# Peptides against a protein of PDB entry 4PN1: the designs that were tried, part 79

Target 1, 261 residues: chain A of PDB entry 4PN1
Amino acid sequence: KIEMNFLNKPIVPDTTKVISNFLTHYLITEPVEHVEIEAKLGTLIDLETQNRFEFPVMNETILNPEFNLRTRFESDMTASEHKYLNEFLNQAFRDSQKPGRLPFAYKHTKQVDLFYETEDNSRDKIRVSKNQSDNQVLACVKKRRVADLFLYCPNDAFDIRISISDELPVSMPSGNQQPSLTRLKDRVGYVHQEIKIDLTKTTQNDPVYDTTERHELEVEFGNIADLRDRAQKAKDGMEAPLFRRVQLFMDNVRILRREHS

## One batch from the design tools (peptide; made by RFdiffusion4, then SolubleMPNN)

Design b1_p16_1_s4 (from b1_p16_1, 6 letters changed)
Fold by OpenDDE base, seed 3:
Structure b1_p16_1_s4 (fold): chain B 261 residues (1-261), chain A 16 residues (1-16)
Amino acid sequence: as target 1 above (261 residues)
Amino acid sequence: DPRILTVEQATKRYLE
């Protein structure tokens, strides 16, 4: 006979608690009204060496935001890495369709993002996303990054940035306005238990430089209302529901960051 | 993104 531990009860990883508290702040304490919470795979770069950041730790570590570590985060990967992750997720999707499993949902979208200056000359631009095939409007928002939490992952191919953003739905810009920037996005979206996983290839033309491509993978909480409810319960003393949801989110992130071609 | 909270700002808010 075997037990989990001497209490025979599950315990919560410290990482889960730290992230849960971070999220609770921006969900409840100082609430962001139209909050988006996502994790992106990428690389922490040491500004001094221009190489991947190195720190004297041996596993997944949340970097303390109190300290300026002189790093930048590059939310990009090679085409080969991106392709590998796509194949991996496709297989995971197929396996999830089997009896006894909870199935993935799948959506492939090719869209164009048009960025417009605001009429009030605010710093934030309006982003209009349209389907490339039929020009259907998918979204019209003003998005601003609020906060980041970085995870240094020395044992994996990728580091992680968890971002809090405010994504405000706004009216379409006037028809006489011209976009200041246009981006093409090829996005493959997977949803499992209301956690969204997106693979995105972004193409941007520059009048001076050659066309550039960016390859990104992001994991997002798909049900913010539920997450906010869980965070409120946590503030009221019942932390388990929030911990479970954050644990699920992070386990999905951990699976993905370990995969590399 | 220059619009994100500075280290000091983020620290203050998160610790409160």
Scores: peptide ipSAE 0.000, ipTM 0.283, DockQ to the pose 0.117
Fold by OpenDDE base, seed 2:
Structure b1_p16_1_s4 (fold): chain B 261 residues (1-261), chain A 16 residues (1-16)
Amino acid sequence: as target 1 above (261 residues)
Amino acid sequence: DPRILTVEQATKRYLE
């Protein structure tokens, strides 16, 4: 017989606790009404060298925001890396369709995001998302970034930013308004156990500069209601359900950030 | 962005 430890009880990694507490704050304590919670793969860049920063740690580490590390996060990757991850996820999708597995769902979406200035000239723009094929409105929101949590991952190809955002539904801009910015998004989405994994190619046309293309991978909690319920239970003293969900989320992130061409 | 709260800020508020 094998036991987990000398208490024969499961323990929760500190990383899981920190993330769980972070989420609980914005789900329950100071709740964000229309919350979006996602992790993006990218690179922590040293502002001085413009290269990936080298932190004095040897494993996945949540960075302490109290320290000015003089870094920025770039949520981008090369086309080759993005292609590799797409192929990797395609294989994972296929494997998950086998008997005895929980299957992935798959969706390919092409949309255009149109950004509009607000009447009050507020900092946050209104984003109208439309389907490229039929021009149907998918969403009209005002998105506000609320909080970030950065993970330095020295042993992996990518670092991680976990972000809390508020996506407030708003009315459509007036018909006479012109968008200040337009972005095309080609998104391949995978869903497994209500965890959403999106590979997105974003094309932005700049009237002054050349067209730019960004390649992003994001992992998102697909069931916020359930997550909020778990967070409430955690706040009330029953933490296990939240910890399990966060662990699942992070394991998916960890798998993805380790893959490289 | 001054509107973005740090993890430490969130943690402290959560623990209070």
Scores: peptide ipSAE 0.000, ipTM 0.260, DockQ to the pose 0.166
Fold by OpenDDE base, seed 5:
Structure b1_p16_1_s4 (fold): chain B 261 residues (1-261), chain A 16 residues (1-16)
Amino acid sequence: as target 1 above (261 residues)
Amino acid sequence: DPRILTVEQATKRYLE
């Protein structure tokens, strides 16, 4: 007979604890009301070399945000990588439809995002998202980035940025106002156990990126209410439910970042 | 994947 360890009990990886604490802070301690929590696949770039960041670690490592490592995060990937991940997820979707499995949900959407300046001239813009086919409004929000947590992954094709954002629903801008920016989005969304995985092709001229078409993959917690409940329980001394949910989230991220064309 | 760092690549700046 084999046991898990000398205690014969599950043990929580340190990474899970750190991320759980990070999330708990913005879910419970200093709660973000309309919180969005997502992980994006990308590359940590060394600002001095403009190459991928190099650090003396040999595995997935959460970088301490208190230190300026002189890096930036590029959430883009190549069209080839994006296509590969799409095919990979399509296969995962198909496999999940088999008896005995929990099925993926799938949705393909094409939308246009219109960005508007605020009346108070704040930095945050209003984003109106519309369906390209019928021009129906999907969302009207003002999004604010609250915090980031970076994972350096030297053994994988991608590094990870976990972001806390506040998506505040706002009223539609004036009909006389013109958008300052328009972007087209082709989004393929997969949902498994309330974890959302989105592949997005964005058509836009962006000075930060060397292409007019951006390719992104993001993994998002699909049930914030449940996550907040788990975080509250963790604050109350029962951490296991939160750890399990974070572990699920991170395992999905780990699967995806290991895939490469 | 060429973006995956070797141990040497990951540590060279600290060894030089």
Scores: peptide ipSAE 0.017, ipTM 0.421, DockQ to the pose 0.032
Fold by OpenDDE base, seed 4:
Structure b1_p16_1_s4 (fold): chain B 261 residues (1-261), chain A 16 residues (1-16)
Amino acid sequence: as target 1 above (261 residues)
Amino acid sequence: DPRILTVEQATKRYLE
């Protein structure tokens, strides 16, 4: 007979607690109304060296946001890395369809994002997303970045940015208004246990500069209502449900950031 | 091909 530890009870990793507290703040304490919570794979870049950030730690480490580390986060990856992750997730999807497993859901979306300036010249642009096939409007939002939490991952191919955003639904821009920016997105989405994993290839045409292409992978909480409920319970003294959900989310992120060609 | 592949596309390629 074996036990988990000398108390024979689950123990929560410190990383889980820190992230849980971070999420609870923006779910409950200062609640974001239309919250989006996602983790993006990318690279922390040292602004001074323009190389990947280096820190004297040997494993996954949440960086303290109170310190200005003079870094930027690049959410882009190479086409080869993106392709590898796509193949990896495709295989994971297939394997999950087998008996005894919880299946992935899969969706492929090609959309065009049109960005519009606001009348008040606010920093946040209005984004209109349309389906490329039939030009149907998928969303019209004003997205505001609320907070970021960065994880430095020295043993993995990618660092992580967890972002809290507010996606405010807004009215469509006037018909006479022209978009300031247009982006084409080819997105493959996977959902497992209400955790969304999106691979996105973004193409942006600039009239002055050459076409730019980005490759991104993001992991998102697919059930915010449930997450908010769990966070509320945590504030009320029952932390286990929130910790379990955050642990699941982070384990998926950890799997993905370890995969590389 | 750097394009994102659907599950169906990937499966077909694997079977070829």
Scores: peptide ipSAE 0.000, ipTM 0.237, DockQ to the pose 0.013

Design b1_p16_2_s1 (from b1_p16_2, 7 letters changed)
Fold by OpenDDE base, seed 1:
Structure b1_p16_2_s1 (fold): chain B 261 residues (1-261), chain A 16 residues (1-16)
Amino acid sequence: as target 1 above (261 residues)
Amino acid sequence: MEPEPIPSELAKEMFS
């Protein structure tokens, strides 16, 4: 007979605990009403060197937000990297359709995001998302970034930003108001066990500047109600369900950030 | 149903 450890009980990695506590804060302690929780793949850039951030650690490390590390996060990747991840996820999708597996769901969305200034000149803009095919409104929200947690991943192709956002539904801007910014988004979404993985190509046209494109991959908790329930249970002393869900989320993130051509 | 690959800059280079 083999045992897991000298207690013969599961133990949770410290990373899982730290992230779980971070999520619990914005789910339960200071709850965000219309919360979006996502991890984006990208690169931590050292503002001093303009190169990838270097920190004296040898593995995945959550950066302490109390320290000013003078970094920025670039939530972008090359077209080659993006294509590779797309092919990788397509294969994962195919494999998941086999008997005995839990299948991926898939959705392809092409949308236009229109950004509008608010009447009070607040920092947060109103985003109207429309379907490119029929111009139907998909969403009208005011998105506020609440908090970020950065993971430095020296052994992987990408670093990670976990973001807490508040996506407040708001009324449509007046018909006389013009958008300050327009973005085209081509997104393929993969959902597995209520974890949503999105590959997005964003195109921004500027009349003065050249067209800019961004290639992003994000992993999102698809069931916030369940996550909030798990977080509440954790506050009540039952941490295992939350830890399991966070572990699942992070394992998916870890798989993706390791993949490169 | 097979997922559709997203358009990429590489695809544009290969097929344009």
Scores: peptide ipSAE 0.036, ipTM 0.534, DockQ to the pose 0.014
Fold by OpenDDE base, seed 5:
Structure b1_p16_2_s1 (fold): chain B 261 residues (1-261), chain A 16 residues (1-16)
Amino acid sequence: as target 1 above (261 residues)
Amino acid sequence: MEPEPIPSELAKEMFS
C-alpha cells in the first residue's frame, strides 16, 4: 500500500489558493454584481523588447500585480493555432460522447457586435450583440474590466490572463444613434461540467486601418451562482469545494495552453 | 486557404 504523502491527505497547490483568494475577493468581499470570470490565452509582451516577457521562473507563476513589470497582454493567436485548438476540442467533444463520460455541449454562433457611446460619455461603451442570420438581439450590455490576474507560463505556448468583469445589462441605444464600431464574431463554444470554452474569430473593418482579424480562446466559469456559494463557504472556513472548482477550471486552462501544432 | 474555426460535423448532427 502506498500513500500520497506523509500525512496521507490531499494537498492544494499554492496557485489554486492564490486564485481562489482572488476570486473570493470579487465574489464575496467586494462583490461584483454581474460578474464574469474568464481566462484568456495569450502572450505577455515585454514593452522594452516587444518580445515575450522573460521572468526568472521555470514554471507557471502568478505575477504580483503590485509590481509594474512594464508588460502588456496580447489576447491573440495565429489562425493556425486557433484551428489546431478547434480540432483538438472537436476530438475532445467526440470522446466525451462515449459511454461512461460526461458529454460536452456544443454551440456555433455567428454574431455582430455593435458598440455605442454612452450618453454620459463614460469610457465604457454599450455593446449590442445580434445574430448575423436573423438580426435577433442576443445581448445589450455595458462591460467594465474590474481586475486582472496574470499567469506567466514559460513552458507553454501561451500565458494566461484571468479577468474579473462586470457586465451590466442596459437599455438599447436610441434608434438614431450610430455605432462607433462594428465587429463580426464567429464563435464555437464548448461546455463541460459548466465550464465554457470559446474559440472566437473576430473580424473588424476600419476605414482608416486595414481589416484586422483576431483569434481568441477563452475559458469561463459557467455557473457563477455555484462559484459564489463555494466562495462564501470558503470565507466561512470550508475551502475544499472552492479549491476543487478552481482546480478543475485551471486544469482545463492548462490542457489548452499546452496544445500546439 | 486561411485556417479558421470549423464547427464539428458531429455537433451539427446531434444538436440540429
Scores: peptide ipSAE 0.025, ipTM 0.646, DockQ to the pose 0.016
Fold by OpenDDE base, seed 3:
Structure b1_p16_2_s1 (fold): chain B 261 residues (1-261), chain A 16 residues (1-16)
Amino acid sequence: as target 1 above (261 residues)
Amino acid sequence: MEPEPIPSELAKEMFS
């Protein structure tokens, strides 16, 4: 007889526990009311070398936020990498439609984001998102980044930033107010088991600089209410549901960050 | 220059 270990029980990876605790803090302990939780693929850049950060570790590791490593995170990739991931996700979508699988859902959105200054001159801008085709308002929010958790992934194409944000729904700005910034977003979204995977091409026109394009891949928890319930159960001593959900999320992230052209 | 990423196959199907 073969057993998986001397307890013959599954074991939870330490990364899952650390991330679960991080999420629990902002879901339960100091709860963010309108929380968004997402992971972005990108690169940790060493500010001294301007190259990818190098750390004396050999595998995926969460960086301690208490240490200033003099890094920045670039949430961008090449057009070629972005194209490859799009093709990869297309195939994953097709395969998931087969009998016996849980299917992906798919949505393509072309939107314009209009950023407005607040009346109180706060640093947080109001973002109005509209559908490019019919100018229908999709959302009007004031977004604030609350916390970040960085994963250094030396063996993969990308590093990861997990972000906690507060997306406060707000009233539309007055009709006389002009946007300070406009961004065009072309987004293809894939949803599997309430985990959202978005490929986004962002175009920004700068009056001083040439038009810039960014290519981003994001993985987001699609059911915050469920996640919050799981986090509460974890605080109450039942950690398994939260661990399972975080493991699912991270496995999807790991699949994506390992893929490159 | 590297080519821009193409829309998903589904996007092409839906908006063609």
Scores: peptide ipSAE 0.025, ipTM 0.565, DockQ to the pose 0.016
Fold by OpenDDE base, seed 4:
Structure b1_p16_2_s1 (fold): chain B 261 residues (1-261), chain A 16 residues (1-16)
Amino acid sequence: as target 1 above (261 residues)
Amino acid sequence: MEPEPIPSELAKEMFS
């Protein structure tokens, strides 16, 4: 007979615990009402060297937010990397349609995001998202970044930023307001077990600067209510459901960050 | 470069 360890019980990786605690804080302890929780693939850049941050670790490491590492996170990737991930996810989608698997869902969305300044000139902008095909409003929110957790991943193509955001639904801007920024988004979205994986090409036209394109991959918890429930149970002493969900999320992230052309 | 949609063959299978 084979057992998983000398206790014959599941053991939770420390990474899972740290992330779970991080999420629990913003789900339960100091709850964000309209929370969005996502991981983005990107690169931690050392502000001093302008190169990828180098940390004396040999594997995935959650960076301590208590320390100013003088880094920035670039959530962009090359077009070729983005294309590879797209192809990879397309294949994963196909494979998941086979008998005995849980299928991916897929959606291709082209939208325009219009950003408006608030009357109080707050840092947070109102984002109106519209479908490019019919100009229907998809969302109107004021998004506030609440917290970030960074993972340095020396063995993988990408580092990870896990972000907690508050997406407050707000009224549409007045008709006389002009957007301060317009972004076109071409997004292919994959959903598996309520984990959303989005590949997004963003085109931004700047009146002063040339058109800029960004290529992003984000992984999002698609069922916040369930996650919040799990987090509450964790606070009540039953941590396993939350740990399992976080492990699933992180495993998906880990798969993706390893893929590169 | 834009993200690729579902391959046509797969789309046909999904919506056939």
Scores: peptide ipSAE 0.025, ipTM 0.596, DockQ to the pose 0.014

Design b1_p16_2_s2 (from b1_p16_2, 9 letters changed)
Fold by OpenDDE base, seed 5:
Structure b1_p16_2_s2 (fold): chain B 261 residues (1-261), chain A 16 residues (1-16)
Amino acid sequence: as target 1 above (261 residues)
Amino acid sequence: MLPEPVPKELSEKMFK
């Protein structure tokens, strides 16, 4: 006979609690109305060395946002890494279609994002997203970054940024206004248990800067209403549902950041 | 290099 521990009860990792508390703040305490919650794979760069930051820890660690660590986050990877992750997810998709499993959903999207300055010259730009095939407008939003939580992952290929954003639907820009930036996106999206995983190749055309290409992987909570409900329950003293959902999300992130060639 | 999609027959079947 084997027991889990000396209490013979499940224990919640501290990482799960910290992230759950962070999410609860922006879901319940100071609620963001049109909240988007995503994790991006990337690299914490030391501003002094321009290399990956070296923190004196040996495992996944949430960085304290109250400290200026003199770092920046680069949400990018090589084409080879991106291809490998794509192949990995394609295999995971296929395996999930087998009897006894919960299946992935899949979507391939090609879109163009057009960015416009606001009439009040606010810092946030209006983004108009269109389908590349028929030029149909998919969305028109003003996105604001609200908060970030960084995870340093010394044993994995990537560090993680968890971001809270407010994505406000807005009216279309004036027909006389020209976009300040255009971005072409080729995205393959996977959904499993309402967790969204997107691989995106982005080509950005800037009138001032050279054209840049980026390869990104993001993981997003696909059911915010459910997550908010779980967060409310946690505030009311029942934390288990929130912890389970955050644990699921983070386990998916952990799988992805460990997979590399 | 662009992400390679799942085969068309599977992508259409499992598209949501």
Scores: peptide ipSAE 0.031, ipTM 0.612, DockQ to the pose 0.016
Fold by OpenDDE base, seed 3:
Parts: C-alpha cells; sequence; structure tokens
Structure b1_p16_2_s2 (fold): chain B 261 residues (1-261), chain A 16 residues (1-16)
C-alpha cells in the first residue's frame, strides 16, 4: 500500500495557515464591518533599485509585515499580459460549461468612478460608481485600506498583495459637489465557486499627466458571510473549513500568477 | 487593450 505520509492524512501548507490567521483577525478578532478581501496580481518593487524585489527565498513567501523591506507594490501588468489572462479565463469559462463541471458565471461591466472629497476633508474619498451607458448609480462607498499581506513569488510572473478593506456604504454627495477625480473602468468578471476574478482596465485622465491606463487582475472572496462563519469555526477549534476555503482561493491565485504572455 | 467579453452565446446560457 502507498500512503500520502507517515500519518496517512492530508497536511495543511503553512501558507494556508498564515493567510487563514490573517483573515481571521480582520473577520473575527478585530472585525471589519463591511470587509472586502481581495488579492491583486502585481510586482513588489525594491525602492532602492526600482526593480523587482529580490529576497533570499526560492518559492512563494509571505513577507512579514513587521519588517520594513522598503518595497512598494505595483498592482499593474502589461496590456499583453492582461490580454493573455483574459483569453486564458475565457477558455476556462468555456471549459467549465462542459458536463460534469461547475460553471463560471460571467459579467462584463463598463463603469465610471467619480471620486469626491469628504466634507471633513478626510483622507478617504467617496467613490460613486455609475454605469457608463445610462449613468445608473451602481455603488456609493467610502473605501479604506485596513491591512495588506504580501506574497513574494520569485518563480511566477507576479507577486501578490492580499488586502483587507472596509467599504462603507454612504449617501450620495450633494449635487453641487464636483468630483476631484474620474476613472473609467472596463471590467470582465468571472465567478467560480463564489471566488470572483476580475480583469479591469482603468483609464484615468489627469489634467497634469497624460492619460494613464492600468491593467489589473483581482481575486476576491465572493461570500464574506460564509468566510466569516468559517473563520469563527476556526476560532472555535474547527479550522478545516477555513483552510479549505483559503486553499481554494490561493489555488486560483496560483493558477493566475503562473500565466504569462 | 480592453478586456474581451465571453462570446454572447456562452454568457446568455448562464443567466437563463
Amino acid sequence: as target 1 above (261 residues)
Amino acid sequence: MLPEPVPKELSEKMFK
């Protein structure tokens, strides 16, 4: 007989445990009320060299947030990389429609984001998202970044930032307020097993700078209530459901970060 | 380059 290990039981990767603990903190211990949890593909940049960060590790590594490594994260990719991922996800979507598979859901949205200053001049801006075609309001939120966890991935095309954000629904700005910034977003969204994968092209017109385009890929937990329930169970001593969900999330991220043009 | 939508034939099947 062949056994998987000397216990003949599955083992949870340390990465899964670390991420699970990170999520549990902001879901249960110090709960963020309107939490958004997403991973972005991008590049860890060394502030000293302005090149991709180099760390003495040979595989996927969670960076310790207690250490200032003098890095920044650029959540961007080339148009060609973005196109490749789009084609890849389209194929994955098609394949998932076959008998015996769990299908992807798909949504294409074109929106304009209008950013408004708050009355109290707080750092956080109000974002009003509207459909580009009919100006229907899709959302009005005040988003605040709460925490980040960075994964250095030396063997893959992209590094990863996992972010905890608070997206507070707020009232629409007064009709007399002018937006301080406008962004056009073209987003293709895929959902599989309540994990959201978004490809977004963002166009920003800056009066001082030339029009800038950003190409982003995001992976998000689509069912926060379920995730919070799993995190609570983990706190209560049953960790397996949370680990399984985090593993699913990270496997999707790992698939995507390995794809390159 | 803009994100390419999934062909309409495939997307419509998901919303029925």
Scores: peptide ipSAE 0.029, ipTM 0.629, DockQ to the pose 0.016; fails the geometry check
Fold by OpenDDE base, seed 4:
Structure b1_p16_2_s2 (fold): chain B 261 residues (1-261), chain A 16 residues (1-16)
Amino acid sequence: as target 1 above (261 residues)
Amino acid sequence: MLPEPVPKELSEKMFK
C-alpha cells in the first residue's frame, strides 16, 4: 500500500497557499466588485541592467510585494514564441476533443479597443471594445489595476504576473468624444474547465512612432462567482476547494510558461 | 504574426 505522506493526507504547496490567500483578500476580505483575475506570461526586467531580473532562487518563486526590486514586467514575447504557443494550444485543443477528455472551447475574435479619457482626467481610461467585423460593442469598462503578484520562474522561458483588476462597467462615451488610443486585437481564446487562455496580438498605431505590435498570453479565471464561493469557504475554514482551483490554474500556467520555441 | 485559428473543421463544429 502506498500513502501520500506520513500523515496520509493531501498537502498543499506553499505557492498554492500564498496565491490562494492573495486571491481571497481581493475576493472576500476587501472585495473587488467587478474583479478580473489573470496571469500574464512575460519577463521581469531589472531596471538597472535592462535584462531579465536575476534572483537567487532556483525555482518558481513568488516575489514579496513589500520589496521594491526595481523591476518592471514586460507582458510581451517574440513572434516566434507566440507562434509556438499558438501551435501548442491548437494541438492541445485537438487532443482535448478525443473521447475521454474534457474538450476545450475555442473562440477567435478580432476586436478594436478604443480608449477614452474621462471627463475628470482620471488615471483610469474608459475602454470600449468592439468587434471588428460588425462593430458590435463587446464591452465598455473602466479598468483599474488593484494588485499584482509576481512569480519569478528561473527555469522557464517566462515569468508570471498575476493581476487583480476592477473592470467597472460604465456608460459609453459621448458620440462626439474621440478616442485617445486605438488598439487592434487579434485574439485566440481557449477555455478548459473554466480557465481561459488567450493568445493576443495587439497592434497599435502611434502618430509619433511606427506601428507597434505586442504578443501576449494570458490565463484568466473564467468563473469568478465560483472562485469567490471557494474563497468564502476558505475564509470559513474549508480551504480545499479553493486550493484545488488555484492548483488547477497554476498548473495550466506552469504548462504554458515551459513552452517556448 | 497573427494567431492561427484552429482548423476550420474543428472550429465549425464548435459553433454549430
Scores: peptide ipSAE 0.028, ipTM 0.663, DockQ to the pose 0.015
Fold by OpenDDE base, seed 2:
Structure b1_p16_2_s2 (fold): chain B 261 residues (1-261), chain A 16 residues (1-16)
Amino acid sequence: as target 1 above (261 residues)
Amino acid sequence: MLPEPVPKELSEKMFK
């Protein structure tokens, strides 16, 4: 007989605990009402060198937000990297359709995001999202970034930003208002066990600057109600369900950030 | 570069 360890009990990685506590705070302690929780692949850039941040660690490390590390996060990748991940996820989708597996769901979405200034000149713009094909309104929200947690991943192609956002539904802007910014999004979405994985090409036309393209990959918790329930249980002393969900989420993120062409 | 969709024959399992 073999045992897991000298206690013969599962042990929770510290990373899982830290992230779980972070989520619990914004789900339960100071609850965000219309919460979105996602991880984006990208690069931590050292503001001093303008290169990828170099920290004296040898593995995945959650950066302490209380320290100013003089970094910025670039949630972008090359077209080649994005293509590779698309092919990788397509293959993962195909493989998951096989007997004995839990299947991915898939969705291709093309939308336009129109940004409007608020009447009170608030920093947060109103975003109207429309389907490109029929111009149907998908959402009208005011999105606020609440908190970020950064993971430096020296052994992988990408670093990670986990973000807590508040997506407040709001009324449509006045019909006479013109958008200050328009973004086209071409997104392929994959869902596995209620974890959403999106590959998005964003095109932004700037009247002053040339058209810019961004290639993003994001991983999102697809069932916030369940996550909130798990977080509440954790707050009440039963942490295992939350830890399991966070572990699943992070394992998916870890798979993706390791992939490269 | 635009994301490449899953081939139609495999894209039956759409989510909302």
Scores: peptide ipSAE 0.031, ipTM 0.663, DockQ to the pose 0.017

